# Designs tried in a protein design run: peptides against a protein of PDB entry 2N1D. Part 137

Target 1, 169 residues: chain A of PDB entry 2N1D
Amino acid sequence: EVKVKIPEELKPWLVDDWDLITRQKQLFYLPAKKNVDSILEDYANYKKSRGNTDNKEYAVNEVVAGIKEYFNVMLGTQLLYKFERPQYAEILADHPDAPMSQVYGAPHLLRLFVRIGAMLAYTPLDEKSLALLLNYLHDFLKYLAKNSATLFSASDYEVAPPEYHRKAV

## One batch from the design tools (peptide; made by RFdiffusion4, then SolubleMPNN)

Design b1_p26_1_s4 (from b1_p26_1, 10 letters changed)
Fold by OpenDDE base, seed 5:
Structure b1_p26_1_s4 (fold): chain B 169 residues (1-169), chain A 26 residues (1-26)
Amino acid sequence: as target 1 above (169 residues)
Amino acid sequence: FLDNPITQEQLEKLKELTKKILSVLE
């Protein structure tokens, strides 16, 4: 299996995210104030500001595009806790054609990297190719860690109303 | 944390995306 290392700074957040939803019965506020598209755009701009070459910039843009596509493919089936299913259904009904990268935010994006390693194992890759991809994914994760104070906050969650609890049986 | 099944169609899409990314990086 492919191992995607989550920065130590973000591991406590994964626990808090899980606790907020599964134990405290809260939901991440949707649509996100800062969605996945915006986070990825900020990352790309951050890399550009560091003086990357044209080739490096192009590579970053493609990695960003790839992460976005990964997220949109996996969100509904791979990145949601059971308690979040009714919320997702409501989002699909209200925004049937919108990519989930425009709706969800940093916490769900981080969950992608918890799952992506196992998924990459289904793609035949030599060791060199895998290492190259992982380097870029880890670079993005480092960016999330550096900006964790602004991207991950319990204040972005709210207590689910009683009517929601009835849906989430 | 998460343990959900994935469809074969989605798996193939992810494989395609991975190959696309690698084609740019290599």
Scores: peptide ipSAE 0.228, ipTM 0.824, DockQ to the pose 0.756
Fold by OpenDDE base, seed 2:
Structure b1_p26_1_s4 (fold): chain B 169 residues (1-169), chain A 26 residues (1-26)
Amino acid sequence: as target 1 above (169 residues)
Amino acid sequence: FLDNPITQEQLEKLKELTKKILSVLE
């Protein structure tokens, strides 16, 4: 398995996120006030402001585009707890053509990085190429950690209504 | 926390995306 290092600052949030959903029976408010697209755009702009070369800027843009596509592919089947399935079904019905990166936010984006390592293990990459990709992914995770106070908050969740519990497993 | 198996179709999509990213980074 490919190890994607989650910053220590964000590991407690993964537990809190899990607890809010599975134990407290809350749901992340959708559509997100700050969606994945916006987070990735802010990251790209942040990197641009750091004075990167044209090549480095282009590389960041491609990494951002890749993370977005990873998220959109993985969200529905890989990044949701069972309790969140009815909510996802409703989102699909209401917004059938919208990419999930425009609906979901930072907590679900962070869950991607818990799973992506295992997926990368199935891609035939030499160690040098893998390390290069991981460096960019880790750089993005570092950005999430720096902005964790604004990106991860229990106030973005709400208690699911009683009728929702009947639909959830 | 999350243990749903990935489908072969999704895995192939991820492989292609990874190749595209690496083509720029290398």
Scores: peptide ipSAE 0.231, ipTM 0.825, DockQ to the pose 0.791
Fold by OpenDDE base, seed 3:
Structure b1_p26_1_s4 (fold): chain B 169 residues (1-169), chain A 26 residues (1-26)
Amino acid sequence: as target 1 above (169 residues)
Amino acid sequence: FLDNPITQEQLEKLKELTKKILSVLE
């Protein structure tokens, strides 16, 4: 198993996220006030502002683009709890061509990193390449942890309406 | 928390995306 280490600051959030959805029957408000695209853009700008002598600015952009595509590929089938499936179906019906990175936000993006390690285990990567990729993924996770106070909040969730509960059983 | 199986189609796309990223980083 390829281990993607989640920062300790974000581990409690994963539990809260799970609890809000599965036990409290709440839904993350969609479309997100701050979607995945904007989070990744902020990260890229953050990295650029830190100043890298190397051509790493281009590398950061590609990593951001990659994470975005990872998210868009995996969201619907890998990153949703059962209770969230009707919501996703409604999003697809209303916005069939919209990438989910423009709809969903930080909590679902964080879920990607819970799942991506297992996916990478099925990818034939040499140790050096894998380590390099993991370094960038961990760097991004560190950014999420640093900005966790503004990115992760239970106030972004809301109680699902009664008609939704009938769909989600 | 999340126990969803991945399709081969998704896996192949992830592999391709990973290769693309690595080609830039290496």
Scores: peptide ipSAE 0.226, ipTM 0.821, DockQ to the pose 0.807
Fold by OpenDDE base, seed 4:
Structure b1_p26_1_s4 (fold): chain B 169 residues (1-169), chain A 26 residues (1-26)
Amino acid sequence: as target 1 above (169 residues)
Amino acid sequence: FLDNPITQEQLEKLKELTKKILSVLE
């Protein structure tokens, strides 16, 4: 198994996110005020401002592009709790051609990194390749941890209306 | 928290994406 380490600072948020949706029956407000695309763009700009070489800057851009595509591939079937399924269906109906990275935000992006390790375990990679990829993924996670106060907030969730509960059963 | 099965199609897409990323980073 491939272990993707989640920063300790973000682990409590994963619990809160789970609790808000599964126990308190709340939904993350969509479309996100700050979507995955913007978060990744901010990260890329942050890395560029740190004095990276042109080659390293290009590498960051490719990592960002890859994370975005990972998210778009996995969101619908891998990153949603059962209670969120009706909301996702409505999003697809209203925005059939929009990538989910333009709709969802930081909490769902963080869930990607909880699941991606198991996915990578099915991809044959040598030790060097795996270590290199993990280094970049962990670097991004560190960025999320440093900016957690602005990226993760319970105020971005709202109580689902009664009509939604009927759809969620 | 999450225990959803991955489809073969998704797995293949992720493999291709991973390959692309690694080709640039290495």
Scores: peptide ipSAE 0.237, ipTM 0.830, DockQ to the pose 0.843; fails the geometry check

Design b1_p26_2_s1 (from b1_p26_2, 8 letters changed)
Fold by OpenDDE base, seed 1:
Structure b1_p26_2_s1 (fold): chain B 169 residues (1-169), chain A 26 residues (1-26)
Amino acid sequence: as target 1 above (169 residues)
Amino acid sequence: FIEKLKELLKKLKEYVEEHPEDFSLF
């Protein structure tokens, strides 16, 4: 297993996210006001504005593309708490052709990085390439931490209605 | 289930090997 370190600033949010969903029986409002696509685009633009060369820009684009694709593959089966599964089913019915990176937001994106370490063990990367990738992933996590005040908010959650509770058991 | 990611990462790996000067561990 490859270890991806979550910034200390974001660890409390993971606990809050878990508590909101599993204990308080709330749901993240979907579609997200700021979806994963937008977050990744903002990060890429942020990196490009910092004076990166063309080739370094390519690397950022590849990392962003990888994160997006990984999120879209993993969201439905790996990143949801049991309580969120009925909501996901409704989203699939309402947006059958939309990638989940256009529907979900920062909290679920952060959950991805809790899981990504274990999955990186199955990639065809050598030690040096893996270290470079990890550097970019940690850089992105730093970006999330820097913008956490605007990306993570309990106000983006709402209490699930009683009829939802019946579906979630 | 992460085949697409593997492909992207493979592509990135190849680019790093061809252009090591564009990447840093630090």
Scores: peptide ipSAE 0.026, ipTM 0.567, DockQ to the pose 0.043
Fold by OpenDDE base, seed 5:
Structure b1_p26_2_s1 (fold): chain B 169 residues (1-169), chain A 26 residues (1-26)
Amino acid sequence: as target 1 above (169 residues)
Amino acid sequence: FIEKLKELLKKLKEYVEEHPEDFSLF
């Protein structure tokens, strides 16, 4: 089994995210002020600005594309708490053709990395490709940790209205 | 690589839909 380590700086946020939604009955404001597409683009630009070689730039672009695709595939079925499902249904109804990477933000993106290692175990990637992917997954997580103060905030959540609670049962 | 990964992710998606208990984060 493949193991992806979450930085210690981000573990408390995962707990706060869980608490805001499951116990405080709040929802992340959608569409996100800074969506997954923008976060990944910023990361790619950050890596390019540091004077990476052509090979490293290519690898970053490939990994960013992979993360985006993985997120879009997994968001609706694997990354949502039960309380968030009515919100997701509304998003699908209002924006049927929009990829979820353009709607959701950093908290949901971080959730992807909690069990991504187990998911990768079921994909027949060659050893070199897997090693490259893992290296940049950890590098990306470090980037999220360094920028956590701007990417993760409880102010991005809001209390769900009473009518939502009736739908969430 | 991207096209190969997309194909793998497609297969993974199908497997997850059939076996959600194996991939549930929560």
Scores: peptide ipSAE 0.027, ipTM 0.605, DockQ to the pose 0.387
Fold by OpenDDE base, seed 4:
Structure b1_p26_2_s1 (fold): chain B 169 residues (1-169), chain A 26 residues (1-26)
Amino acid sequence: as target 1 above (169 residues)
Amino acid sequence: FIEKLKELLKKLKEYVEEHPEDFSLF
């Protein structure tokens, strides 16, 4: 298995996120105050401000674009807990053409990186290509960890209403 | 370098789409 290291600062959040949804029956407030698109944009701008060369700037843009697309593909079918399905259905009904990267935020984005390691283990990537990708993923995760205080908060969740519980069987 | 990265990301995306069952959080 290819190991994608989750920063120690973010590991507790993954547990808290899971607990808020599955145990406490809360929902992340949607649309997110800071959505995935904005997080990725901030990361790109941060990297550009660090004195990157032109080539490195272009590479960052491609990484951001890739993560965004992966998130949009994976969110609905791969990144939601069972309790979140009715909420997702409502989002789709109200905003059928909106990319999920404009709706969801940091907690769901972080979930994307939980399973990506296993994915990489089975991809037909050579060792050098795999190392390159891992470096970019780890760099982004490091950025999330650095900004975790502003990106991850239990206050972004709310108790689901009674009618929601009936739908979330 | 940029073109290589684009190709890498494309391949990764395609694999995820072809094998979604491998990565479900359910």
Scores: peptide ipSAE 0.029, ipTM 0.599, DockQ to the pose 0.418
Fold by OpenDDE base, seed 2:
Structure b1_p26_2_s1 (fold): chain B 169 residues (1-169), chain A 26 residues (1-26)
Amino acid sequence: as target 1 above (169 residues)
Amino acid sequence: FIEKLKELLKKLKEYVEEHPEDFSLF
């Protein structure tokens, strides 16, 4: 098993995210004020400002592109709680040409990393390649943790209206 | 290195798309 460590700072947020939606019947406000695309862009720019070598900069760009693509593939079918499905359907209707990385934000992006270790374990990766990829993923997660106060907030959620509850049952 | 990374990410993407049932989170 390949373990992708979620920073301790972010583990409580995963619980809060679950509670807000599943127990409190709230929804993350969409489109996100800070979407996945912008988060990844900020990360890439952050890495550039750190004086990385050219090769490292290119690698970061590829990692960012990969994370974005994974998110867009996984969001609709793998990263949503049942309560969020009607909202997703509405987003598809209202924003048919937009990738989900332009609609959703940090909480949903973080959900991607909960089980990504299992994904990596089933891919034909050599030890060196896997270690390298893991380093980049952990580096990104550390970035999320450093910026957690800005990226993760209960104020980004809102109570679902009664009409939505009828759709979600 | 860059080409190798791209290949790895592509392989991972393809696997997820082919086996979505293996990676449901919720």
Scores: peptide ipSAE 0.036, ipTM 0.623, DockQ to the pose 0.436; fails the geometry check

Design b1_p26_2_s2 (from b1_p26_2, 8 letters changed)
Fold by OpenDDE base, seed 4:
Structure b1_p26_2_s2 (fold): chain B 169 residues (1-169), chain A 26 residues (1-26)
Amino acid sequence: as target 1 above (169 residues)
Amino acid sequence: FLDTLKELLKKLKELAKEHPEDFSLF
């Protein structure tokens, strides 16, 4: 098993996120006030401001690009709870050409990392390659934890209207 | 180094597509 450690300060948020959607029947407000694209851009800028070399800066950009693409592929099929599927269908109908990284925000981005360790376990990677990827993933997660107060808020969710409940059967 | 990183990210994406049942949040 490959372990990707979620920072302890973010674990309670994962529970709250699940509770807001599944038990309280709320939806994350879309389009997000701060979408995944902007979060990743802020991370890249943060890393650059810390005095990284040109090579390190380029590496960060590649990590950001990879996470973005991975999120866009996985969002619709793997990162949504059942209750969120009608909302996703509406987004696709209204914005068929928009990448989901421009629509969704921090909570859904964090969900991407919950099972990523299992993904890596099934990949034939040598120890050096695996360690390299894990270092970048953990570094990004630490960044999310440092900025959790601004990235994660229950106020970004709203109660779904009655007509939505009929669609989410 | 950079080429290795790109390859790792591509492999991760492909694996997720091929085996979605292993990585679902459900």
Scores: peptide ipSAE 0.035, ipTM 0.641, DockQ to the pose 0.451
Fold by OpenDDE base, seed 1:
Structure b1_p26_2_s2 (fold): chain B 169 residues (1-169), chain A 26 residues (1-26)
Amino acid sequence: as target 1 above (169 residues)
Amino acid sequence: FLDTLKELLKKLKELAKEHPEDFSLF
């Protein structure tokens, strides 16, 4: 397994996220107030504003586009807890043409990076390329950590109604 | 590197679909 280092600031949140959903039976409010698209856009703008000539602007755009696409493909099948499945089904019914990056937010995006390390173990990649990829991923994670106070909050969750519990067996 | 990254992401997507048991949170 390739180790993707999660910032220390975000590790407690992963536990809280898990607890809110699985033990407290809460759901992340959807559509997200700040969706994945907006988070990635803010990151791209942040990187461009830094004025670092060594960080090519088009490279940042490609990384953002890649993360977005990867999230949209993985969300429904890989990034949800069992309790969240009925909610996802409702989202698909209500928003059939919307990419999930426009519906879900930071907590689910962070889950992607928890899983990507294991996925990288299945892909042949030379050490130099792997190091570069990890640098991009870690840079984005640092951004999430820097903005964690606004991106991750228990107030974005709500108790699921009794009717929902019948679906989430 | 950018081409490598794109190809890697593509491979990861395919692997996740083919082997959901390895990556699923369910």
Scores: peptide ipSAE 0.033, ipTM 0.640, DockQ to the pose 0.473; fails the geometry check
Fold by OpenDDE base, seed 2:
Structure b1_p26_2_s2 (fold): chain B 169 residues (1-169), chain A 26 residues (1-26)
Amino acid sequence: as target 1 above (169 residues)
Amino acid sequence: FLDTLKELLKKLKELAKEHPEDFSLF
């Protein structure tokens, strides 16, 4: 298994996220106030503002694009708790052509990085390429950790209404 | 899913090859 190290600052949030949804029966408010697209854009702009070369800027953009696409593919099938599935179905019905990166936010994006390590283990990748990818992933995670106060908050969740509970059986 | 990841990796590999000065291992 390829280990993607989650920053210590973000590990407690994964637990809180799980608790809010599975135990407290809350849902992350959708569409997200700060969606995945916006988070990735802010990251890219942050990297650009630090005086990177054109080539480094291009590389960041490609990584961002890759993360976005990967998230959009994985969200519905891999990143949702059981309790969240009716909400996802409603989103798909209301916005069938919208990428989920425009709907969901930081908590779901963070869940992606919990899963990505296992997937990398099944991908033929030389050690140098893997290290390069991991560097980018860890750099992004570091960015999330630095901005965790604004990206991760229990106030972004709300108690699911009774009618939702009936759908979530 | 795997295809998406592979494409991402492919892009990164290409960038590393074309611009090695911008990529380092840490």
Scores: peptide ipSAE 0.029, ipTM 0.588, DockQ to the pose 0.052
Fold by OpenDDE base, seed 5:
Structure b1_p26_2_s2 (fold): chain B 169 residues (1-169), chain A 26 residues (1-26)
Amino acid sequence: as target 1 above (169 residues)
Amino acid sequence: FLDTLKELLKKLKELAKEHPEDFSLF
């Protein structure tokens, strides 16, 4: 099994996110005030400001593009709790061609990294390639942890109305 | 590395679709 380490600062948030949705029956406010696209853009700009070489900068851009594409493919089928499915259906109905990276935010992006380690276990990778990939993933997660106070907040969730509860049965 | 990463991400997407029970939050 390939282990992708989630920073200790973000582990409590994963629990809070689960609790807000599943136990407290709240929904993340959509469209996100700060969507996945903007988070990834901020990360890329952050890396650029650190004085990286051109090659390293381009590598970061490719990683960001890859994460974005991966998120857009996985969100609808892999990253939602059952209670969130009616909300997702409404988003699709209103914006059928919009990438989900423009709608959802940091909590759902973080969920993408919870299961990625298990997925990597099914993929034959040489040791060098795996190590390099893990370094990029951990670097991004570290960035999320450093900015967790602004990226993750319970105030971004709202109580679902009674009519929504009936749809989520 | 970049080409390898792209191929890897593609493979991961396929694997997740093939094994939703292992990776789904449902």
Scores: peptide ipSAE 0.034, ipTM 0.648, DockQ to the pose 0.496

Design b1_p26_2_s3 (from b1_p26_2, 9 letters changed)
Fold by OpenDDE base, seed 2:
Structure b1_p26_2_s3 (fold): chain B 169 residues (1-169), chain A 26 residues (1-26)
Amino acid sequence: as target 1 above (169 residues)
Amino acid sequence: FLETLRELLERLRKLAKEHPEDFSLF
């Protein structure tokens, strides 16, 4: 199994996220104040502003595009806790043409990186390609960790109403 | 979902091939 290392700064958040949803029966407020598209855009701009001597702007754009697409495919089927399913159904009904990267935010994006390692094990990759991908993924995760104070907060969650609990049974 | 991951990997592979000087790991 290929291990994608989650920064130590973000590991406690994964626990808090799980607790807020599964134990406290809260929901992440949607649409997100800062959605996945915005986070990826900020990351890309951050990389551009650093004035890389290697001019790897094209590579960053491709990584961003790939993460975005992968998130959009994975969100509904792989990244949601059971309690979040009714909320997702409502989002699909209200915004049928909107990609989930425009609706969901940092916590759900981070969940993607918990799963991606296992998925990489099913993809034939040469050692060099794998190392390159991991470098970019880790670089992005470091960015998330650097901005964790603004991207991850319990205040982005709210208690689900009683009507929602009946749907989530 | 595996297909989208493959697409990401393929994009990176393509970039590495087209710009090997930018993707040296050593």
Scores: peptide ipSAE 0.028, ipTM 0.596, DockQ to the pose 0.051
Fold by OpenDDE base, seed 4:
Structure b1_p26_2_s3 (fold): chain B 169 residues (1-169), chain A 26 residues (1-26)
Amino acid sequence: as target 1 above (169 residues)
Amino acid sequence: FLETLRELLERLRKLAKEHPEDFSLF
């Protein structure tokens, strides 16, 4: 298995996220106040402002675009807990043409990186290409960790209404 | 690298759709 290192300061959040949804029966407030699109845009701007020789603008843009597209494809089928399915269905009904990167936020974006390591194990990549990709993924995760206080909060969740519990069963 | 990343993500998406049991979080 290919290991994608989740920063230690973000690991507790993954547990809290799971607990809020699965145990406490809460839902992330949608649409997110800080959606995935804005998070990725902030990251890109952050990288560009650093001015390092290693910061190639075209490369950062492609990484951002790739993560965004990957998130939009994966969210509905791969990143949701069972309890979140009715909420997702409501979002699709109300906003059928909206990309999920404009609806969901940091917690769901972080979930994308939990399983990516296992996915990479199934794809044939040479060692050099894999290392380079991992470096970019880890760099983005470091950014999330640096901004974790503003991106991840239990206050972004709310208790699901009674009628929702009947739908989720 | 840029082409590699795009190709990788496409392959990952394809694999996830074909084998959701291996990559699903629920």
Scores: peptide ipSAE 0.071, ipTM 0.633, DockQ to the pose 0.481
Fold by OpenDDE base, seed 5:
Structure b1_p26_2_s3 (fold): chain B 169 residues (1-169), chain A 26 residues (1-26)
Amino acid sequence: as target 1 above (169 residues)
Amino acid sequence: FLETLRELLERLRKLAKEHPEDFSLF
């Protein structure tokens, strides 16, 4: 198994996120105040500001682009809890052509990294390439952890209305 | 590396679609 280490600072949040939605029946407010696109852009700018003006800068851009694309593909089918499905359907109806990276935010982005390790196990990579990829993924996760106070908050969730409950059961 | 990453992500996408039970959060 390929292990993508989630920073210890973010592990409690994953539990809270799960609890808010699955047990407390709350929904992340959409569209997100800070969407995935903006988070990735901020990360890229952060990396550039730290003097990464060589080939590593290009790598960051590709990693960001790859994460964005991967998120957009995976969100609807892999990253949602059952309770969130009606909300997703509403988003698709209202914004059929909008990439989900412009709608969803940090919590759902973080969920991507919970699963990516297991997915990488099924994709053959040489040891050096895998290590390099993991380094970038871990670097991004470290960035999320550093900014966790602004990216992850229970206040971004709201109690689903009774009408929603009837759709979700 | 850059080319490898793009190809990797595409392959992962395909695997996730083919085997949703293995990678779904729900």
Scores: peptide ipSAE 0.071, ipTM 0.645, DockQ to the pose 0.513
Fold by OpenDDE base, seed 1:
Structure b1_p26_2_s3 (fold): chain B 169 residues (1-169), chain A 26 residues (1-26)
Amino acid sequence: as target 1 above (169 residues)
Amino acid sequence: FLETLRELLERLRKLAKEHPEDFSLF
């Protein structure tokens, strides 16, 4: 297993996110006020504005595009707790052609990085390529941690109504 | 590196879809 380190600032949030959904039976309000598309766009702009010679604009754009597409494909089947599945079904019905990166936000995006380390164990990579990938992933996670106060909040969740509980497991 | 990243993500996506029990967060 390849370890993708989650910043210490974000680890408590992962626990809170899990607790809000699984124990408190709350749902993240959708569509997100700050969706994944906007988060990734802000990151790209942030990297470009830093003016570091080591930051290639084309590379940042490619990383952002890759994360976005990966999120869009993985959200519905891999990143949701069982309690969130009815909500996802409603989103698909209301927005059948919208990418999930335009609907969901930071909490679900962060979940993508929790399991990626284990996934990397199934993908052959040379040491240099793996190191570069990890550097980009950690850099993005550091950005999320830096902006955690605006990206992660329990106030973005709400108690699910009784009729929802009847549909959820 | 960029090609490696794209290929990596695509491979991971396919593996996750084929073996959801190994990659699901739930």
Scores: peptide ipSAE 0.078, ipTM 0.644, DockQ to the pose 0.487

